# Peptides against a protein of PDB entry 3OIQ, part 54

Target 1, 212 residues: chain A of PDB entry 3OIQ
Amino acid sequence: KNRIFVSSSKDFEGYPSKAIVPVQFVALLTSIHLTETKCLLGFSNFERRGDQSQEDQYLIKLKFKDRGSERLARITISLLCQYFDIELPDLDSDSGASPTVILRDIHLERLCFSSCKALYVSKHGNYTLFLEDIKPLDLVSVISTISTKSTNSSKHSSSELISECDLNNSLVDIFNNLIEMNRDEKNRFKFVKLIHYDIELKKFVQDQQKVL

## One batch from the design tools (peptide; made by RFdiffusion4, then SolubleMPNN)

Design b1_p15_2_s4 (from b1_p15_2, 4 letters changed)
Fold by OpenDDE base, seed 4:
Structure b1_p15_2_s4 (fold): chain B 212 residues (1-212), chain A 15 residues (1-15)
Amino acid sequence: as target 1 above (212 residues)
Amino acid sequence: EYDIESYEELKKEME
């Protein structure tokens, strides 16, 4: 089955009430919720949704049913945090309890671009996205990709390849949304508050702001 | 079998 690229979490409103659909999206990591019983990742492209929270537009569940899946989930979280330089609270609970990680509003400190593959699984109109794969994206690479507008649509439409255009469009949309948030005095998001805010990001944002 | 929870349910669990 071909994987569907999803540009908006609203697309799921039109999905079948009973289905299993492989999907893919790109978004910013906004939250991590790891407990003894669950592992959830929140992502957002920060589409304007009126008064709804802009974070966690995509809630991705990791399988957490057995020791193997739990281990995989914990490793996934660890690797993501290592990649994005997210400090995990000292999981040194002296109690042999599995470490709990609850992080929110990650995007306020770090832009954690991620390409996610998930299974949309629905029953009776409810759906859950189950993580299949996650690729963290380097911010410099994201900026370069947007800036170079590579028209090389290599039409290698092999059934499994995401359209480079879809990825690029989503990345642009995310940045545009962040720019709008940054301009809004009521919004907590500010580029200058990012821990990794550097000259390159500053320049890129300034250049993008001129086009908007 | 997938443990399906709605977005609203998952969001509430994260709050």
Scores: peptide ipSAE 0.636, ipTM 0.956, DockQ to the pose 0.876
Fold by OpenDDE base, seed 3:
Structure b1_p15_2_s4 (fold): chain B 212 residues (1-212), chain A 15 residues (1-15)
Amino acid sequence: as target 1 above (212 residues)
Amino acid sequence: EYDIESYEELKKEME
């Protein structure tokens, strides 16, 4: 089955009550929940959903059934945190207990753009997204991709073009949503509060604000 | 077999 690109987590409301569907989306990492028994990742594109929280719109479960899957989950979290420069408590605590990591509101400090592949698995109208693959995206690359969207229709295959267009559109939508949040005095998100806020990001945001 | 939990159940576990 072809992998479906998902632009909104609301799309899942229309999905079958009993299915396995490979999906892909792009979103910001918002939370990490690693315990002794579970590993969850929260993502959001900050789509407006009325009065509902815009955080953790995508909840992704990592397989955590045996020692091998647990190890893979912990390695995945470690690598993501290393890539995004997220400080984890020393996982090597001499106490034989598996370290617990609970991080929330990651987007308030760092924009952690991620391309996720997951399995949508539903039964009896309930669904869970299971992580298949994750690619962290560099912010500079995201900014450059959005900024250069105008010129090079490189003759890539129709399937690759659709995937690239969907990716780019989702990235633009995320930034537009963040700009709206930044303009809202009641919203906690502010670009200037990001740890990695620099002249390049500032300029990009200012330029995007003129188009909105 | 996949351990399926609803979005609301998972959200509650994270709170």
Scores: peptide ipSAE 0.633, ipTM 0.956, DockQ to the pose 0.877
Fold by OpenDDE base, seed 2:
Structure b1_p15_2_s4 (fold): chain B 212 residues (1-212), chain A 15 residues (1-15)
Amino acid sequence: as target 1 above (212 residues)
Amino acid sequence: EYDIESYEELKKEME
């Protein structure tokens, strides 16, 4: 089955009430919820949705049914946090209690761009997204990709590749949404409050603001 | 078998 690129979590409102559909999206990591019984990741493109919260537009469940799946979930969280320089409590505590990790509003301190592959699984009109794969994206690479509008059609003809156009459009949309949030005095998001705010990001944001 | 929970249910569990 061909993997469907999803540009908005609203797309799921039109999906079948009983299906298994492989999907892919690009979004910012907004939350991590790891307990003894469950692991959830929240992502957002910060699309304006009226009065709904802009965080956690995508809620992704990691399989957490047995010791093997639990271990995989914990390793996944650890590796993501290491990549994005997110401080976690020591997950390796020898004390037989699995550590609980609850992080919210990650986007207020760090822009954690992620390419996610998931399974949309629905029954009786309810759906859950199950994580299949996650690739963290480097911010410098994201900025470069948007700036160069690189139509470099890499010859990789495999039907599983996101169109470069879909990826680029989603990245641009996310930045545009962040710029709008930054301009809104009521919004908590500000680029200057990011821990990794540097001269390159500053220049990029300033240049993008001139086009909007 | 997938343990399917609605978006609303998952959101409540995170609050």
Scores: peptide ipSAE 0.634, ipTM 0.956, DockQ to the pose 0.880
Fold by OpenDDE base, seed 5:
Structure b1_p15_2_s4 (fold): chain B 212 residues (1-212), chain A 15 residues (1-15)
Amino acid sequence: as target 1 above (212 residues)
Amino acid sequence: EYDIESYEELKKEME
C-alpha cells in the first residue's frame, strides 16, 4: 500500500470512517506527553484554523501496550529530546517510577522539524494516528532545502518516498505560517525568542519575509 | 488491536 503524504491534518476529515492508511507528514514538534500509561506527541504545521489552537494539529500515539513498546516509546522520546537539545527532567529518579514528561509549546523555544510516518486508524468516524517512524530534521538542512529548490528528484521509484516537491512545499508552508505568527503582535511565537536563533536563521527569515 | 481515541479525547487528556 502506498504511503500518502499529508499536507494538512484537515485531510483526515475526508478519510474513511473505517480504515487503516499509512501516512506521512512533515511538521514541528509542539508537545510531548509521556505518562505511565500513554505516550503522545503533538505536531503542527501552524495552518490557520480559525479560532482553533494552532498547536497539536497532529496528535500521534506511540504504541504503549506492553513493556517492549513502552521502552521503545521512552527511548524514542529520549532520542528526540537529545537531538533537539530539549531538557528532560532527570529520568534517573531512584524511584523505580517511570518518569512523567509533559512539555508544551516546544515551538516557542525550538523549531523541531520532524518527518513522521504514521498509521491512520479509524473506526466509527473516530481516528488515531500511530507513530511508525520519526526522522528529526536539522534546521540548517531545512533552510538549505528550501533555499536551493533542489529539484534533484533522484528517481528513487520506491512508493514510500515523499516527493521532493511535497516535502519542500510543506516546509515552505510551515515557515510562511511562522512568519505570519511572528508578525502578529498577539501571537506568542517570535523568532527572536528561539534559543537557537542565529545569524543564519535571521537571514533566512528576513529573506522569506520579503517574498511574502 | 488499536486503541482508537478521537482527536478531542486525546487533546483533553493532554490538558
Scores: peptide ipSAE 0.634, ipTM 0.956, DockQ to the pose 0.860

Design b1_p15_3_s1 (from b1_p15_3, 8 letters changed)
Fold by OpenDDE base, seed 1:
Structure b1_p15_3_s1 (fold): chain B 212 residues (1-212), chain A 15 residues (1-15)
Amino acid sequence: as target 1 above (212 residues)
Amino acid sequence: SKEEEELFSEVEDVK
């Protein structure tokens, strides 16, 4: 089955009321919700949705039904947090109680770009996105990819053509949205407040701001 | 499939 690249979480409003659709998107990690009963990841591209919160536009559920799936979910969260340098409480507490992790507004401190593969599963007008795969993206690599408009159409094999264009367009759109948020005095997001704000990111943002 | 039935059972009915 062909995987659909999703550029907007609004696309799901037009999706079938009873379906399983493999999807892929690129977004920023905004929240982590790990409890005793569920594991959720929130993502956003920060598209304007009126006065609604711009976080968690993509709410992704990890399977969390048995000890095996719970362990896999915890490992996934640990690896993501290690990659993005997100501090977690020690998940290995000898106390037998699985620690609760609730992180929100991650994008205010760190730009955690992620390419997600998920199953859109709908029933009775509701849907859930189930995580299939997640690839964290390095910020330097994201900046380089946007800056090098070289459409090197490397003939990568015909079957998994998520267009390099779709990925690049989504990354550009996210940065444009972040630039708009940074310009808004009412918005809490500011590039200069990012823990990893460096000269490279500063220069990139300044160059993108001249085009917008 | 059994796996598809499981996935459909986990869709939270927002009542």
Scores: peptide ipSAE 0.415, ipTM 0.873, DockQ to the pose 0.626
Fold by OpenDDE base, seed 2:
Structure b1_p15_3_s1 (fold): chain B 212 residues (1-212), chain A 15 residues (1-15)
Amino acid sequence: as target 1 above (212 residues)
Amino acid sequence: SKEEEELFSEVEDVK
């Protein structure tokens, strides 16, 4: 089955009922919800959606049915948070109580770019996105990818043609949306409030702001 | 498949 690249979570409104569709998108991690019964990851590209919260535009469910799937979910969260320097409470509590983790508004402190593969599963007019794979993206690599107009079609084999162009376009769109949010005095997002705000990110934002 | 039936059973109203 061909995997579909998704540029907007609105695309799912046009998707068929009672279907399983493999999808891929790139977005910022906005929330983590780990309880005894479920694990959810929220992502957003910050596409303008009127007065609705721009958070959790992509709500991704991790399988959480048995000890094996629960362990995989906890390991996934731990590794993701370790990669992005997100402080978690110790998930290794020897006390048989599974730690509850609820993080929101992650994008206000850290830009956690992630490439996600998921299964769109629909039934009775509802859908759920199940995580298949997640790749965290380094911010320096994202900046370099946007700054370097990738004219180098490196000959990576034709079969997984989720276009390098689709990924790059989505990364540009996310940054443009963040620049608009940063300019809005009512928006809580500000680049200067990011914990990892450095000279490179500052320069990149200043250069992008001149084009917009 | 059994796996597809399980996935369809877990479609919740993500409100």
Scores: peptide ipSAE 0.414, ipTM 0.878, DockQ to the pose 0.685
Fold by OpenDDE base, seed 4:
Structure b1_p15_3_s1 (fold): chain B 212 residues (1-212), chain A 15 residues (1-15)
Amino acid sequence: as target 1 above (212 residues)
Amino acid sequence: SKEEEELFSEVEDVK
């Protein structure tokens, strides 16, 4: 089955009530929920949804049914947090108690751009997104990709026909949404409060603000 | 498949 690029989590409202559909999206990591029984990753593109929380628009479940899947989930969380410089408690604690990690509003401190592959699985009108793959994206690379309008159609094999345009459009949309949030005095998000806020990000935001 | 049935069994309302 071809993988579908998803630009909005609202697209799932039109999806079949009993299906398995491979999907891909790009979004910001907003939350991590690791307990003894489950592992969830929240992502958002910060689409305007009225009074609804813009956090966790994509809630992604990691398989967490046995020690093997639990270990994979923990490794995934550890690697993501290492990549994004997110401080975690030691997940390898010999104390036999599985450490609980609950992080929210990650986007207020760090822009954690991620390309996610997931399985949309629906049953009885409900759905769950199961993580298949995650690629963290470097912010400098994201900024450069948006800025250069890179139309470099790398002829990746016909099975990975995610249009570079779809990725770029989604990245632009995310930044535009963040700019709107930054302009809103009621919104907690501010670019200047990001731990990694530098001259490059500042310049990019200033340049993008002139287009909006 | 067995794997598909497993995935369908793990569908939760995560909203």
Scores: peptide ipSAE 0.417, ipTM 0.880, DockQ to the pose 0.697
Fold by OpenDDE base, seed 3:
Order: C-alpha cells, then structure tokens, then sequence
Structure b1_p15_3_s1 (fold): chain B 212 residues (1-212), chain A 15 residues (1-15)
C-alpha cells in the first residue's frame, strides 16, 4: 500500500475503524514518555483545535514487549535526544532499575523537527500509531528549505514518494502556527525562550511575520 | 497475518 502523507492529525478522525494504514507526517517533538512498560513519543504541528491542547497531536508508540524491542526503543530515544541536544539521564545505569524518562513541552525550549513514518492501526473506534521510522531534521536545513522554495526545483531522485511540496507545506504551516503562538500573550511558547534562539532564527521569524 | 494480529492486539485508546 502507498504511504499516505498526513498534514493534520484530524485526518485520523475520518480513517477506517479497522485498518492498518502506512502514514507519514512532519511535526515537532513535544514529549517523551519512557517507563518500564511503555515508550511513547508526542508530536505536534500546533494546528488550532479550538480550546484543546495543541500538544501531543500525534502520539506515537514504540514496540516495548521484550528485551529486544525495549533496547531498540531506548536506543531510538537516546539517538533522538543526542541529535536535539536533549539531556537524558543515563539509560544504562548499573542500578538494575530501568530508568523512567518523562519529558513534556519540549517545544518550549527546543524546536525538534522530525519526519515520522508510522503504521496507523485501528480497532473498535480506537487507533494507535506505531513508529516505523524517524528522521530528525536540522533546524538550519528546515529554515533553508522554506526560504529557498523560491528558485530551484532540483530534480532529486523520485524514489521516496513524499512530494517535496507536502513536506515543505507542513514545515511552513508549523512555523506559521508557532508565529501565531508567539504573538498570543496567553501562549507559553516564545521564540526568544528557545535555548538555540540565534540571529538566523530571529531573522527568519521576522521575515515570515511580514508575510502573515 | 500474525504480525497484523499482534498490532491489532496492542491498540489502546491513545486519546
């Protein structure tokens, strides 16, 4: 089956009540939940949902059933956190207690753009998104991709069926949503509070704010 | 498939 690009987590409300659907989306990492029994990653594009929280719009489950799947989940989290400079407690502590990691509101300190491949699995009106693949995106590369959409259709090879347009549109939408949140005095999100807030990000935000 | 049955058994309400 072809993988479906998802621009909104609301799309899942229209999905079949009993299905397995390969999906892909781009979003910001918002939460990490690692316990002895579960591993969850929260993502959001911060699409306005009325009075509902804009956090964890995509809740992604990692397989966590046996020592092999647990190890893979821990390695995945470790590599993501290393890539985004997220400080984790040592997951390999010699104390035979599996470390618990609960991080929330990651987007308030770091913009962790991620391209996720998942299986949408539904049963009896409920669904779970199972992680298949995750690619962290570099913020400089995200900014450059949005900024350069004006000139070069470089024909990169047709092998991964995501329209470069769908990715770029989702990245633009996320930034537009963040700009709206930054303008809202009631919203906790502020660009100036990001640990990695630099002159490049400042300039990019200022330029995007003129178009909105 | 057996793998599909396993995935369907792990569906929890994540809402």
Amino acid sequence: as target 1 above (212 residues)
Amino acid sequence: SKEEEELFSEVEDVK
Scores: peptide ipSAE 0.411, ipTM 0.879, DockQ to the pose 0.719

Design b1_p15_3_s2 (from b1_p15_3, 7 letters changed)
Fold by OpenDDE base, seed 4:
Structure b1_p15_3_s2 (fold): chain B 212 residues (1-212), chain A 15 residues (1-15)
Amino acid sequence: as target 1 above (212 residues)
Amino acid sequence: SAFEEELFSEVSDIK
């Protein structure tokens, strides 16, 4: 079955009420919720949705039913947090209580770009996204990708091109949304408050702001 | 499949 690229979490409103659909999206990691019984990752493109929170637009469930799936979920979280320099408590602590991790508003401190593959599963008008794969994206690579593709329309094969165009468009949209949030005095998001705010990101944001 | 049935059983159990 072909995997569908999703540019907006609103696309799911038009999806079948009883289906399993493989999807892919790119978004910022916004939350991590690990308890004794559940593992959830929140992602957002920060698309404007009126007065609703722009966080957790993509709520992704990790399988968490047995010790094997729980271990995989913990490893996944650990690896993501290591990649993004997110400090976690030791998930392997010999204290027989599974550590609870609840992180919110991750995007206020770190831009954690992620390419996610998930299964959209719907039943009775509700849906859940189950994680199949996650690829963290390096911010420098994201910036370089956006900066270079504004100039190179080279004709490669139509099917591979669509997926790359969709990815780039989503990355641009995320940055544009972050720029708008940064301009809003009521919004808590500010680029200068990011732990990894550097000269490269500053320059990129300044250059993007001239196009908006 | 048993896998699909499992996934369908977990829908909206995000509360």
Scores: peptide ipSAE 0.416, ipTM 0.880, DockQ to the pose 0.525
Fold by OpenDDE base, seed 2:
Structure b1_p15_3_s2 (fold): chain B 212 residues (1-212), chain A 15 residues (1-15)
Amino acid sequence: as target 1 above (212 residues)
Amino acid sequence: SAFEEELFSEVSDIK
């Protein structure tokens, strides 16, 4: 089945009520929820949805039913947190209690851009997104990709036609949404409060603000 | 498939 690129989590409102659809999106990591029985990742593009929370627009479930799936979930979280410099409690504590990790509002401190592949699974009017693959994106690489307008179609002709255009458009939309949030005095998000706020990010934001 | 049946059984168990 062809993978569908999703630009908005609203797209799922029009999806079939009994289906399995492979999807892909790009978003910011907003939350991590790891318990003894569940593993969830929250993502957002910060698309305006009235007065609703802009967090966790994409709630992604990791399989967590057996020792194998639990191990994969813990490794996935560990690798993501290592990549984004997110401090986790020791997940390997020999104390037979599985560590509980609950992180929220990650985007207030760190911009964790991620390209996600998931299975949309629907039943009885509800759906769940199951993680298939995740690629963390480097912020410098994201900034460079947006700035260069690089039509460098790397002709990697592999049948997963993620249009480079869809990815770039989604990254631009996320930054535009963050700029709007930064301008809103009521919004908790501020670029200057990011731990990794540097001269490069500052210049990029200033240049994007002139286009909006 | 058994895999698809498993996925369908886990829908909405995000609460």
Scores: peptide ipSAE 0.413, ipTM 0.880, DockQ to the pose 0.542
Fold by OpenDDE base, seed 3:
Structure b1_p15_3_s2 (fold): chain B 212 residues (1-212), chain A 15 residues (1-15)
Amino acid sequence: as target 1 above (212 residues)
Amino acid sequence: SAFEEELFSEVSDIK
């Protein structure tokens, strides 16, 4: 089956019941939930949904049923957090107690752009997204990609059917949504409160604000 | 497949 690029988590409302559909999206990491029994990642593109929370629009489950899957989930979380400079407690603690990690509102401190591959699995009108692959995206690379949209279609091989255009459009949409949130006095999100807020990000936001 | 059945069994076990 071809992988479907998802621009909005509302797309899942139109998806078939009792199906398995490979999907891909780009979003910001918003939450991490690791317990003894489950591992969940929350993502959002901050699309306005009326009175619905803009957080955790994409809730991704990692397999967590046996020692092998638990280890893989813990390694995935550790590597993701290391990449985004998110401090975690030591997950390998000799105490035999599986550490519980609950992080929320990650986007208020860090913009953690991620390209996710998942399996959409539906049953009885409900669905779950199972993580297949995650690629963290560097913020400088994201800014550069949005800024340079005009010139080089480098012929990267036709095998990843997801258009570079779809990724770039979703990244622009996320930034536009963040700019709207930053302008809203009621919204907790502010670019100036990001730990990594620098001159480059400031300039980029100022330039994007002139186009909106 | 057994893999598909496993995935279907885990749907909505997020609560």
Scores: peptide ipSAE 0.413, ipTM 0.879, DockQ to the pose 0.523
Fold by OpenDDE base, seed 1:
Structure b1_p15_3_s2 (fold): chain B 212 residues (1-212), chain A 15 residues (1-15)
Amino acid sequence: as target 1 above (212 residues)
Amino acid sequence: SAFEEELFSEVSDIK
């Protein structure tokens, strides 16, 4: 089945009812919501949507129905947080209470670029995105990918590859949106407030700001 | 499939 690359979460407004559609997108991790009953990851590309919150444009559900799925969800969150250097409370506390984790506005401190594969599942005018796979993206690799106009389309097999162009365009769009947010005095997002703000990111942002 | 039916059952739980 062909996986659809999604550039905007508005695309889901046109999606069929009572369907299962494999999708893929690239976005920033904005929230983590782990409770006793559910596990959700929020993502955003920060596309302007009027006065609506720009966080959690892609709300992704992890299966959380039994001890096995709960364990997988907790491991997934732990691995993502370890990769992005996000501090979590110890999830392994011997106290039989499942730790609750509620993190919001992650993008204000860390740019957590992620390539997500999900199942769009719709019923009765509602939909849910179920996580199938997540690949965290290294910021240095993202910057290098945008900076190098990829002239080298290595002909890897035509059937499963998201167009390298679609990925690159989405990454550029995210950075452009972040630059606009950084220029807006009313917006809380500022590149200089990122914990990992370094000379490389500074230079990249300065160079991108000249093109916008 | 049983898997698809399970996914369709869980759509209501995001509220």
Scores: peptide ipSAE 0.413, ipTM 0.878, DockQ to the pose 0.508

Design b1_p15_3_s3 (from b1_p15_3, 8 letters changed)
Fold by OpenDDE base, seed 1:
Structure b1_p15_3_s3 (fold): chain B 212 residues (1-212), chain A 15 residues (1-15)
Amino acid sequence: as target 1 above (212 residues)
Amino acid sequence: SAEEEELLSEVSDVK
């Protein structure tokens, strides 16, 4: 089955009430919820949705049904947090209680761009997104991709055509939404409050702000 | 598939 690129989490409102659809999207990691019984990742493009929270627009479930899937989920969370320099509470408490991790508003401190592959699974008008694959994206690479005008369509026939255009458009849209949030005095998001706010990101944001 | 049926069963538990 062809994987569908999703530019908005609103696209799921038009999806079948009983289906399994492979999807992919690019978004910022906003939350991590790891308990004894579940593992969830929240993502957002910060698309304006009226007065609703712009967080967790994509709520992604990791399989968490047995010791094998639980271990895989924990490793996935650990690797993501290591990649994004997210501090996890010490998992090594000798008390055999599986550590609980509840992180929210991750985007207020770090821009964690992620390319996700998921299964949209619906039944009786409800849906769940199950994680199939996740690729963390380096912020420098994201900035370079947006800044490089899309003239090198080298037609490499990879049969999983994420259109480089769809990826690039989604990344631009996310930055535009963040710029709007940064301009809003009522919004908690500010680029200058990011832990990794450097001269390169500052310059990029300033250049993008002139086009908006 | 058996895996697809399992995934479809888990959707109802996200109440």
Scores: peptide ipSAE 0.333, ipTM 0.855, DockQ to the pose 0.505
Fold by OpenDDE base, seed 5:
Structure b1_p15_3_s3 (fold): chain B 212 residues (1-212), chain A 15 residues (1-15)
Amino acid sequence: as target 1 above (212 residues)
Amino acid sequence: SAEEEELLSEVSDVK
């Protein structure tokens, strides 16, 4: 089945009321919800949605039905948090209670760019996105990709139906949205408050601000 | 598939 690249979570409003559609998107990790019964990841591209919270525009469910799926979910969360340098409570605490992790507003401290593959599953007009695959993206690599946008159509393998252009455009859109949020005095998001705010990110943001 | 039916059953639980 062909995987569809999704540039906006509004695209799902036009999707069939009963379908299973493989999708892919790029977004920032905004929330983690791990309980005894559920594992959810929130993502956002911070597209303008009126006065609604721009968080969790993509709510992704991890399978959490049996010991195997639960273990996979926990490992996925652990690996993501390790990659993004997100502090988690020790998931391996000797108390046989699986620790509850509820993190929100992750984007206020860390830009956690992620390429997600998911199944859009709908029934009776409601839908759920089930995680199939996740690739964390390095911020330096994201910045370099946006900055070098014009030269390397490297003909790497026709096997991923997703245009490099779609990914790059979505990354640019996310940064543009973050720049708008940073300019808004009412918005809590500020680049200077990111834990990883460095000279490279500062320069990149300053250069992007001149184009907007 | 049985897996697809299972996924379709869970759509209601994300509230």
Scores: peptide ipSAE 0.336, ipTM 0.857, DockQ to the pose 0.510; fails the geometry check
Fold by OpenDDE base, seed 4:
Structure b1_p15_3_s3 (fold): chain B 212 residues (1-212), chain A 15 residues (1-15)
Amino acid sequence: as target 1 above (212 residues)
Amino acid sequence: SAEEEELLSEVSDVK
């Protein structure tokens, strides 16, 4: 089955009530929820959805049924947090208690761009997104990709390649949404409060603000 | 597949 690129989590409202559909999206990591019984990752594009929280627009479930899947989930969380410089408690603590990790509003401190592959799985009109793969994206690389209007449609004709245009459009949309949030005095998001706020990000935001 | 049926059994309302 061809993997579908998803630009909005609203697209799932039009999806079949009983299906398994491979999907892919790019979004910011907003939450991590690791307990004894579940592992969830929240992502958002910060698309305006009325007065509802803009976090966790994509709630992605990791398999967490047995020791093997639990270990894979913990490793995935550890590697993501290491990549994004997110402080976690030691997940390998021999204390027999699986550490509980509940992080929210990650985007207020760090822009954690991620390319996610997931299975949309629906039954009786409800759905769950199961993580298949996650690629953290470097912010400098994201900025460079948006800044270099990538005209190079390398038509690699493999049915699994995201359109470079779809990826770039989604990244631009995310930044535009963040710029709008930054301009809103009621919104907690501010670029200057990001731990990794540097001259490059500052310049990029200033240049994008001139186009909006 | 058995794996697909397993995934379908775990569909929770992600509210």
Scores: peptide ipSAE 0.337, ipTM 0.858, DockQ to the pose 0.693
Fold by OpenDDE base, seed 3:
Structure b1_p15_3_s3 (fold): chain B 212 residues (1-212), chain A 15 residues (1-15)
Amino acid sequence: as target 1 above (212 residues)
Amino acid sequence: SAEEEELLSEVSDVK
């Protein structure tokens, strides 16, 4: 089955009530929820949805049914947090208690751009996104990619790659939404409050603000 | 498949 690129989590409102659809999207990591019984990752592109929460627009479930899947979920969280410099409690504590991790509003401190592959699974009008693959994206590389419209159409005709156009459009949309949130006095998001706010990000935001 | 039936059994209301 061809994998569908998703630009908005509203696209799922038009999806079949009973289906399995491979999807992919790019979004910011907003939450991590690891308990004894479940593992969830929240993502958002911060698309305006009226009075609905802009957080966790893409709620992704990791399989967490046996020791093997639990271990894989914990490793996935550890690797993501290591990549984004997110502090986690030691998941390997000898105390036999499975550590609970509940992180929210990650985007208020760190921009954690992620390319996700998931299975959209629906039954009886409800759906769940199951994680298949995740690629963290480097912020410097994201800024560079938006700033340099890559004219290099490398004709890599593999039907499984995200279109460079779809990726770039989604990254631009996310930054535009963040700029709007930064301008809103009621919104908690501010670029200057990011732990990694540097001269490069400052300049990029200032240049993007001139186009909006 | 058995894997598809498993995934369908784990569908939760996400909204």
Scores: peptide ipSAE 0.336, ipTM 0.857, DockQ to the pose 0.742

